# Peptides against a protein of PDB entry 7BDX: the designs that were tried, part 341

Target 1, 212 residues: chain A of PDB entry 7BDX
Amino acid sequence: EMGAAACTLLWGVSSSEEVVKAILGGDKALKFFSITGQTMESFVKSLDGDVQELDSDESQFVFALAGIVTNVAAIACGREFLVNSSRVLLDTILQLLGDLKPGQCTKLKVLMLMSLYNVSINLKGLKYISESPGFIPLLWWLLSDPDAEVCLHVLRLVQSVVLEPEVFSKSASEFRSSLPLQRILAMSKSRNPRLQTAAQELLEDLRTLEHN

## One batch from the design tools (peptide; made by RFdiffusion4, then SolubleMPNN)

Design b2_p30_6_s4 (from b2_p30_6, 18 letters changed)
Fold by OpenDDE base, seed 5:
Structure b2_p30_6_s4 (fold): chain B 212 residues (1-212), chain C 212 residues (1-212), chain A 30 residues (1-30)
Amino acid sequence: as target 1 above (212 residues)
Amino acid sequence: as target 1 above (212 residues)
Amino acid sequence: DELKKEIEALLDKSIEGMEKYLKEQEEKKK
């Protein structure tokens, strides 16, 4: 009980750069993010059996944890911290995104994808994530999700890769050979304006890369 | 138990300006700070009998309350709130600082003194505190404390008074006649560098005022 | 909005705790 409330509160205030700096300046930051990853992993592993009601205290706690990571990654010093000192957490997030089925834990997926996108603003972070084993297949797995918000944040992450020549060059062959172009084209016709725009922009970026 | 934990958590997050604004924006702010003063007073009055172990849940609860006040006072809107809407709390803090003996409840004294210092950043707050009955004798009473941190924060508060001509002029005669100069001089020779510096700066400020 | 709600919840719990403490102290004095 107290843990969930505390975590939710910390999530709310972690939108502030000053709060993020305070979290990171503490001697417990490493421990906190280590336990965060473990807690998220434990939660996802527990889902295979019971339809955990999305409104459970446990789910809210995990959402808050994912939210904290997202907010930390939104700040420059937070990104630097995550990519330098909490790579295991990033690995865990990638793992969990791969373990979840399409339509499963949509809100958590969105938060985790937002965290990865925020990390990708740092070139070092983008390199780390994109060089992770199975990253490209993971993107396509996630893009098969029926949820428009999940797909939107996947497309944003794909765009971050495509827009960085140094990163894209390393995966370009695999990317081109496995690109679910029909799925992206379908998204470009979505009634969701955010998803539609993201898909259209990505298609334009891809066309530009093929002509160069 | 749950109340103490909630208060401790609130203390931790109240370091954020956004949280302070959220506290003050609620309809419960006045009630919260009113009861805070009463709770602190009740605690201090209970000390005369049992050596309450400083590590008790009750002491931690009161520390959290004092910490919240300090954090609220650290923010401009918080200072404005305290000096306009919670003067009784300021009066209570001044009263409690006077009621405590040298060496008694050191940590609480430090937090309360920090809150008063933060309030003193606002000229209206400084005026209110300095015009409180017995303020000058209270400063000297507190300066007799054996704890270097208590003395440090007293010196900071004294400096806030000395550096504001409009405030200092009202108390200058009383201040000069009762100034424990020997005690301040002794502090300027302290091995504690923070205390030493604060005492030296105050002595310099006092010398400047005597020559003008 | 969510932050405000959480802060309000903490304020409520803190107030409740303080009121309980004050009541207990009054009872000890009797």
Scores: peptide ipSAE 0.212, ipTM 0.471, DockQ to the pose 0.646
Fold by OpenDDE base, seed 2:
Structure b2_p30_6_s4 (fold): chain B 212 residues (1-212), chain C 212 residues (1-212), chain A 30 residues (1-30)
Amino acid sequence: as target 1 above (212 residues)
Amino acid sequence: as target 1 above (212 residues)
Amino acid sequence: DELKKEIEALLDKSIEGMEKYLKEQEEKKK
């Protein structure tokens, strides 16, 4: 209970660069993000049994935690911290995104995907995430989600990989061989304008890479 | 554990005026500060029995609570809220400062003294605190602390009283008759430069008041 | 509005944690 409200507040204020710097400048930052990963993992593991209502205090707590990670990753010093000092948290987020079924915990998926996207703005972060075991299969698993917002943030993360030649070259063969082209084409016809645009831009970027 | 983390986070972000306004703008602010006072009181009362290690989760929780009060009091709207709507909390802080022995819970004393100092920036707050029963004896009790940082924040609070003629005039006779002049003179020779300067400035302010 | 909701949520959790702490302290005194 206390954790959800505090985490929600921290989520709200972590949109400020000054607050992110304050979080990271404290000697408790490492402990905070370590416990964050453990808490998120515990929550996702608990979903296999009881129908936890999405509006439960536990759900709100975990959403706030994921939101904090997202906002920290939005700032340059936050990205550096996550990539250098909180790799276990990044590994946990990747694992949890794989453990969730299509349509399950949509809001949490979106927040975790946003955090990974923000980390991917840093070349070191992008390298770390993309070199994770099963990263490309994970992207396609997530892209099968029925939720348009989940798919949007997957496409954004895919675009981060495609736009960085040093990262894309390492995974280009696996990427091209497993690309769910029909799914991306379907998204380019979506009624959701944000999803439609993201899918169209990705298809254009992929076409440009095939001609090189 | 989660409560301490939440409060520590709230402490860190409460350094922002926007966060303080958000804390006070909610319908839960009154309840939060009421329970904060009760929690701090319960913690201090528990110290008479077990040697609670200063680094315990309970200690960190109470430090975060005291830090939140300090940061709220640093902002004008926060001072107004504490003086108008959370007087019980101010009374509790004064009581707890009296209940703690010299050298006991030094970090908590510092945070509570900082909160009172911040409240004293508002004339209404300074009046409320200085008119509290036993306020002047409490200042001298706290000034007997062996910790230089406790003494520094006591001297700052004393200076707030001395620099406000409307407040000082009401207590001038009691203040002059009970003033631990030898203790303040000893602090003016301290190796701690912050304590030394604060004691010297207070002695200069007191000399100016005697010549008037 | 989002910041306000988040702060309210932190306040609620902090309140709950404090209430739990107080209850535990009362139980230790029996």
Scores: peptide ipSAE 0.209, ipTM 0.493, DockQ to the pose 0.540; fails the geometry check
Fold by OpenDDE base, seed 4:
Structure b2_p30_6_s4 (fold): chain B 212 residues (1-212), chain C 212 residues (1-212), chain A 30 residues (1-30)
Amino acid sequence: as target 1 above (212 residues)
Amino acid sequence: as target 1 above (212 residues)
Amino acid sequence: DELKKEIEALLDKSIEGMEKYLKEQEEKKK
């Protein structure tokens, strides 16, 4: 209970750059993010294949943790810290996104994807996550989610990869061979305007890359 | 450990006006700030003249407490609350600043000085702290600190006094007679640009007051 | 309202932590 409240509060305030800097400037930053990853992992493992999102204090706690990571990654120094000093957390997030089934823990997935997207704003971060084993299959796995918000944030992350030639070139063959084009096309016709736009933009970006 | 974490978190979030209002709107605000003062006092007394800043959980705990006070004082309603309802805390901070030796607990001194400066933004707060017994000698004692950040925040607090004629006039004689002009002049030549600027501005303000 | 509850919880924990610290300091003086 009390841990959840504290984390939820920290999530709320971590939207501030000053708070992020304060978190990172403390001697406990490394420990905090290490335990964050472990806690998130423990939570996901405890779900034992249940597709129902636990509307519990534990779930809220983990959401808050994921939110903190997202907000930290929204700031340049936070991205640098995560990429340089908390790679295990990034690995954990990638792993957890793979371990969760389509439709499972939707809110958590969204927050984790947002964190990865924010990390991807940093070229070093983008390189790191994109070079993770199974990254491309993971993207397509996540894109199979029935939730529009999950899919939206997957598409945003895919776009981050596509827009960086240096990163895209390394995986271009795998990317092109495995691209779920029909799925993306379906999303471009979504009633969700954000999803629709993201899918359309990605399709345009991909077309541009094929002509060049 | 858990209490320190909670305080550290509360420190981080207290940078938000909404959080400050939430702190003050609770039935526990008075108790919190009362115990805060006692905790800080107990910590400083436990140092038994050791000039080394304890890099400990206890130190971090007290830093968080001082930070909370600073953040509360950064908001108008927080200043009003401190001046009206938590004067004992202000007295404690002044006392602790006097009890600490030059070079001792530098980070804590900075936070406490920042809190006093923030309180000084409120005329009632400025009047209260400036009328505290030994206030002017305390300023000069603190200005003897070798740390540039400590000195910076002392100069800022001195400036708050100097810029308010109603407050300055009450202590003008004592102020002029005890002014460590050579020390301030030395700071105006500091390599630290923030300290240099603060010292220069204060010297200019003082010159203006002598000609009027 | 939710923020208020969370802040109150943090205040409670902080107070508890401070009280514990103070108690420990008193015990060290004995």
Scores: peptide ipSAE 0.212, ipTM 0.477, DockQ to the pose 0.669
Fold by OpenDDE base, seed 3:
Structure b2_p30_6_s4 (fold): chain B 212 residues (1-212), chain C 212 residues (1-212), chain A 30 residues (1-30)
Amino acid sequence: as target 1 above (212 residues)
Amino acid sequence: as target 1 above (212 residues)
Amino acid sequence: DELKKEIEALLDKSIEGMEKYLKEQEEKKK
């Protein structure tokens, strides 16, 4: 089993496209990402509803795994791999984001959202994620998180949906009917500059779609 | 053992230039490569003349170490480091290549030859290696190996010498007098396409030097 | 900076492993 130290290292070096290609080119890639999903799921289930983020070796291990997924998804071939061959992992990430309570495992939540955002750069990935059952309700639920960084990455993912007409058109009715406009407006006034900007840009994108 | 796993991981990630720079930028680089040479030497000595490649955790550990050296030598800053600060390791590799019997530790032999070839890309490295006592006899002895991959990497190293006039001129007399021409000609007719091509190219390079 | 620290940690573990191996080999020769 890859130890926590090995995973942490792999996380660090997975920022390199060459390293990602090496990971994916190996015969163990499928197994690695399958076990990654299972490990993340097992960790989240082990929290038994505790809202506290465990500062443990196990937590660091799971963070590293999620970080690897994020870094792989940052690269075109990595996105293609995840969308084609590791859909179970994507489903697991979506499920875990729904299972985690507000304030629970914030760092993990951010990493998972970043991975989904990176996958969403691929149209096929965006379609797959957006067609997942409960995706839109999940976004709004996550947007209620008190953590600004969680909310930021939710807004980025929402923006990815809004900016892709082929995807947005399928869920436009549900999206408009459930849009937490007041929450997004509140974020546009945030003291966090990144969150403020993301919320403002999204509001502009939404206004543009209403006039068309 | 944690050390073998760490080395194996380090081998995998050392394919990245960024990782190699990180290895070399640390205060432990000198110690690491010094002990690497000692470890490889200890392993080869432990074989006690057994021609069989040990399929063991120890073998994998040593392969990982040799792989790290190869990957470091593949990068310009890595070559400079090895030639300037780790000459003992280079001497050890040359010695071990001489000590290993035909068919003994073929994978290790290939990795060591690859590392020397990579070092030979640096003129300073090529000079250092080629001026090592017994270097030319070592090349011819290694060229008698039944393994096509061993022979391939020997031919590549020979080519590096032949293509560098400043280096070749110092040993041209010894080189010409001891050249196993019949062996190289036989390799130019090999069924192994990589070996065949390498032998043909070397023969062409040698012919060009005879006409000048 | 983080990568450097991680690589240094791997180097340390690798060195420790090598040192252990060398000691074991020396003991076998006695």
Scores: peptide ipSAE 0.207, ipTM 0.467, DockQ to the pose 0.660

Design b2_p30_7_s1 (from b2_p30_7, 15 letters changed)
Fold by OpenDDE base, seed 4:
Structure b2_p30_7_s1 (fold): chain B 212 residues (1-212), chain C 212 residues (1-212), chain A 30 residues (1-30)
Amino acid sequence: as target 1 above (212 residues)
Amino acid sequence: as target 1 above (212 residues)
Amino acid sequence: SELKKLMEELGKLAEEILEEIKEVVEKYLA
């Protein structure tokens, strides 16, 4: 279907800052990202029923959408746009990450987590997502995923929270009380070098915070 | 570099007919494929000097470009576009295949040969590439490559010529006089089953033409 | 389905966006 092609192409070109600026400078950006959230939500909701062979096209379409969001969030003006003008999309992504079971829709989870991480580079973005209801439990839910790539991006997002004192201080008690330390320790011993490094760095960051 | 990533992504998505149609339906297709040819040419020209460690990124970029062309040519409208509107690109690919030494840039050769083969599925495309100056000598030059995959795709392209009477008749004398029969016979005894089969089929096609 | 309708709408919107930003996309691909 022609619609999927256009979205896939947008995904590809949205890696460019200039393209992102051009998208966001148009009057269609708001509507596009609103429908993006709705589409992603509809897709995830469709998974709970009979294993309809999610048409390879539907999955690809949603991947493209998630990729676009990721690429937009990689750019400063994109982060600002998402946090200021597309909060519903961010809320949707957070909700969808919670709705998906461990091992379910791994690639989509990765893209959504990458989007959230990119948003977290901006303090305003980090504040917004971290103040979302159930954010900390969501992180641990996601960290239970058997997929190393999902876990990697969760750890990166956790690190963004831990490294920002203003954000961490607000949730420090809940964070410390619910921290799946054994899970993170297990990841620090992973054979996956990227996951291992991320877990080790996070553990170091956490130790530094306990001594201050 | 962001450009290589975008091209790699475009390569991946260009396997979709709808994506190809979307690319070609835009006013930028001509420019994109023009620059594609120039980029590929620049890359190959850069190989003749000191073994600059072809930055893994540069090679990947050019592979992605060649892959895009291959995928575009796999679609009927893509073939028509290339033959009608991007002949310079086809000329460039033919030139580059001639400029590369046996054993040099094997993966790139394969992708370029796949592109030409896909173009050859269209009679207009086959006519165009086969009428290019030095086309038959080029086929034999490429068939001298030590790489089985290169040779396989050369044989497939040769077969496309042989199976089209209108094209073969125009070059039959040159083809027969220059045919590296011993090389093709050697390939028919290859341990590589794909190469073996392709060589055997071509030999059968050639025998059929000699008896008619 | 709702999903199909949304996909169609987004597809159209994406096409429109691509058309609007075509010059920027061209520069990027170049």
Scores: peptide ipSAE 0.202, ipTM 0.447, DockQ to the pose 0.447; fails the geometry check
Fold by OpenDDE base, seed 2:
Structure b2_p30_7_s1 (fold): chain B 212 residues (1-212), chain C 212 residues (1-212), chain A 30 residues (1-30)
Amino acid sequence: as target 1 above (212 residues)
Amino acid sequence: as target 1 above (212 residues)
Amino acid sequence: SELKKLMEELGKLAEEILEEIKEVVEKYLA
């Protein structure tokens, strides 16, 4: 009980750069983020079992954790911290995104994708994420999700890769060969305006790269 | 979802006097506490029905609400607010405590009792609570709870009454005639050290009043 | 369960972190 409230509070206040700096300046940060990854992993593993009714309390707790990571990644020093000191957490997030089926744990996927996107704002973070084994297949796996918000954040992450020549060049061949172009084109006609715009922008970025 | 998280966050931050002042200084405070009482009442009413599995989300939400009230009552300006502007909420808490059976909704009872105790720190609050219809019978009803924490907070509230001569004198006859002395004596021998101490102190306070 | 244990541990750590950064949090909430 008290623990869930504390994590939720920490999530809320971590929207502040000053708070993020304070968290990371403490001696407990490394341990906290290590256990965060373990907790999220344990939660996702519990979903595959016969335990149909995922305890709403556990879900809320994991959302708070993912939210904290997202907020930390939104800040420059937080990105630096995650990429330098909490790579295992990033690996865990990538793994969990791969383990979840389309339509499964939508809200968690959104938060995890938001965190990865925020990390990708830093070139070092983008390099690390994009060089993870199976990253490109993972993007397409995630893009098969029926949820518009999941797809939106996948498209944003794809765009981050495409817009960084140093990163895109390394995976360009695999990317082009496996790109679900028809899926992205369909999204560019979505009724969801944010998804529509993101898909359209990505298509324009891809066209620009083909002409160059 | 967002509502529960927001309430939990508000619960956490309401431990700060500055936050309490900010909440009460807003134009939404009266409405918030009005709806808080209604929500708690609705929750308790839902328990009496065949809905066995009280949704964990609803429970957590109500805990957060009760926690907010408790934290507000912990601050002088908060007590003043509750007694002057949110008497209906106090009435609701008293009513709900009476509606719940021994062993039922223990955590909620604890939080509600904590809030009443905190209110009782202010003489005006103590007077209001103690003058509520059926207050003395309610104390004994609550003291019949098998939960040590419930009983502890009842004893603390009883002590607040006993230690205020202006309040105690008004109910002294009823109090003395209905006092579950054997129950309190049994609690003074509890394995729970906090309960034991509270019961012993109350017994000493009662002895002092008999000798004066 | 493992999950519950991890949640409890994280909860405690979160509380400790919040206490450590209390001044910063208070400033933010002000």
Scores: peptide ipSAE 0.201, ipTM 0.458, DockQ to the pose 0.356
Fold by OpenDDE base, seed 3:
Structure b2_p30_7_s1 (fold): chain B 212 residues (1-212), chain C 212 residues (1-212), chain A 30 residues (1-30)
Amino acid sequence: as target 1 above (212 residues)
Amino acid sequence: as target 1 above (212 residues)
Amino acid sequence: SELKKLMEELGKLAEEILEEIKEVVEKYLA
């Protein structure tokens, strides 16, 4: 109980750049984020078994952890920390996103995608994530999710790849050969305005790349 | 975005009695909890329509709000505040619990049930909640939920009623006539240890009342 | 369970971190 409250509090205050700097300036940051990855992994692995009604506490705990990662990744020093010192956590997040089925643990999936997007703001972070094995198949797997918020954040991450020539050039062949164009087109006609816009923008970016 | 973060932060810190006292000592508490109820109501009402993929942000926001209420109700001064000054919020929570279908919005339902249980720690709070119109039917409606965590917290609330003679006497006839005994018996054989124990204890309490 | 142990450990670490950064947190909350 007390541990969940502390993590929830840490999540809330980590929206501040100064708080993130303070966290990362401490000697416990490395260990904290190492165990964070392990905890999220353990949680997701526990979902495959008996739908143990994951205690609202366990779910909230994992949400707080994912939120902390997202908030840390929102800041330049946080991104640098993750990409330089907590790559295992990023690898874990990518793995967990692949392990989750469409429609499963949507909220966690969204938070993890938000964290990856934030990491992708840095070229170094984007390179690291996009060069991860199975990254492109993972994007399409996630884009098959029935949840529009999941799909929205996937499209945002795809756009980050497409808009960075140095990254896109490395994956362009695989990307083009596996692109779920019909799915993206369907999203461009979504009633969800955010999803609709994201899909339209991506389609425009893709068209620009075909003409060059 | 900022609002959700602030509420999440407030949720985290509201685990402290001193923080709760500070919140309630402020002149904005009444308005905050009034808007809290309205926000939760608006959220639940929005679920009946197009499954607008409730933005992970909206869901988190509502969870934070429910968490704040729960934490406030965990403290004596908080319970007094809710029962004396924010009864509309309690009424709203009861209404929302009735409006949600079995299996729908489980996490929110659990948080709201936890808040009601915390309120029920006070005799005044228990009286207020238990005397609410449709309270007994609501308990049985909630106990039909497939989620064991929901059922657990319902059983806890039922036990609070059963163990308080002054409250139970008022609802005893309706309670006995509508008691889903077979459901409770099934829960007493649950593989979930917490649910199993709660159901067993309630059955023991009920037996004690039959022999007196 | 492994998960419970990890949660307990993280909870403790989070508490320690919060204590270490208390001044910064208080400033943010103000």
Scores: peptide ipSAE 0.197, ipTM 0.454, DockQ to the pose 0.423
Fold by OpenDDE base, seed 1:
Structure b2_p30_7_s1 (fold): chain B 212 residues (1-212), chain C 212 residues (1-212), chain A 30 residues (1-30)
Amino acid sequence: as target 1 above (212 residues)
Amino acid sequence: as target 1 above (212 residues)
Amino acid sequence: SELKKLMEELGKLAEEILEEIKEVVEKYLA
């Protein structure tokens, strides 16, 4: 109850770099983000049973947590913190994205994907998440989602991989062999302009790589 | 110390209906709003001594509390909560508005008046506050404030009374006999356009009532 | 039950964090 309000509030103010620095400078940051991962995991695991019993309050709480992580990852010191000190949380996010079905918990998926994208701004972060077991299959699994916003953020994450030769070269063979080209082409013709643009840009980047 | 940041943050996020519902759904809501009233009262009572010693942090804390109440009262479930379960808080707000001198704690007065106005959106809330002992004299006391924003919100609250025949009829005689018409007329000529409009609208509504 | 317990713990931690960063939050909201 009271905890949800505090987390929602923390989510709102974490859009500030100064606030993120203050959070991470505290001695409770490590514990907070450790429990955050556990809480998100528990929430997603509870969905396998009776989806109907998931309290609206619990959902909002978990959304706030995912939002906090996203905002922290948007800041340089926050990315460094996540990659160096909270790798378990990153592992959890990757796991949960794989556990959720297409069309399930769309808002949560978007927030988690945004967090991973923000982490990918750091080469170290990008290396870490892209080297995760099953990362490439996970991308294609997520890209099968019917939600345009989910797909948009997947495409952005894929683009982060493609744009870094050091990272892409390690997975290039697997990437090329499993690339859902027809799905991406369909997205490039989407009525959603953001999704359309993201798909077109990725296709352009991929074409450039084939010619190099 | 810690309470001020949390309260300021809670103030900011309480603009969301979902956050308000979460706050009120918690088992600590009653206690929170009870202590809120006590805190506001203690703050105002401390002003009678050395105004110079009023810590800027304490002032901001109390402003945040008043802001939270205002935001809660803006939501239907919040109004119902305040009117049904936190009447002591409403009583405290009315008391404090009477205890403060013209020109004193202007921002706090505005927030408290906004909270009362929001409560007045519910007929039950309007009935409760308008039936408070000395309510009409309180309105005129507040309307003597030199601050345009204070006066604006007083006029809005007066208008809420005037627009509800069931409520106005009970106080119509006292209202008419004590109405500071010259003060309201002066406000209708204010350089502040919001105050001017509010005063003009009230005068129009009052004229309509005199002809009925 | 486990989820609820975790939420309560996180809520408490969030409150503590907010208290610790109060000055920074106040500056941001100002």
Scores: peptide ipSAE 0.197, ipTM 0.454, DockQ to the pose 0.334; fails the geometry check

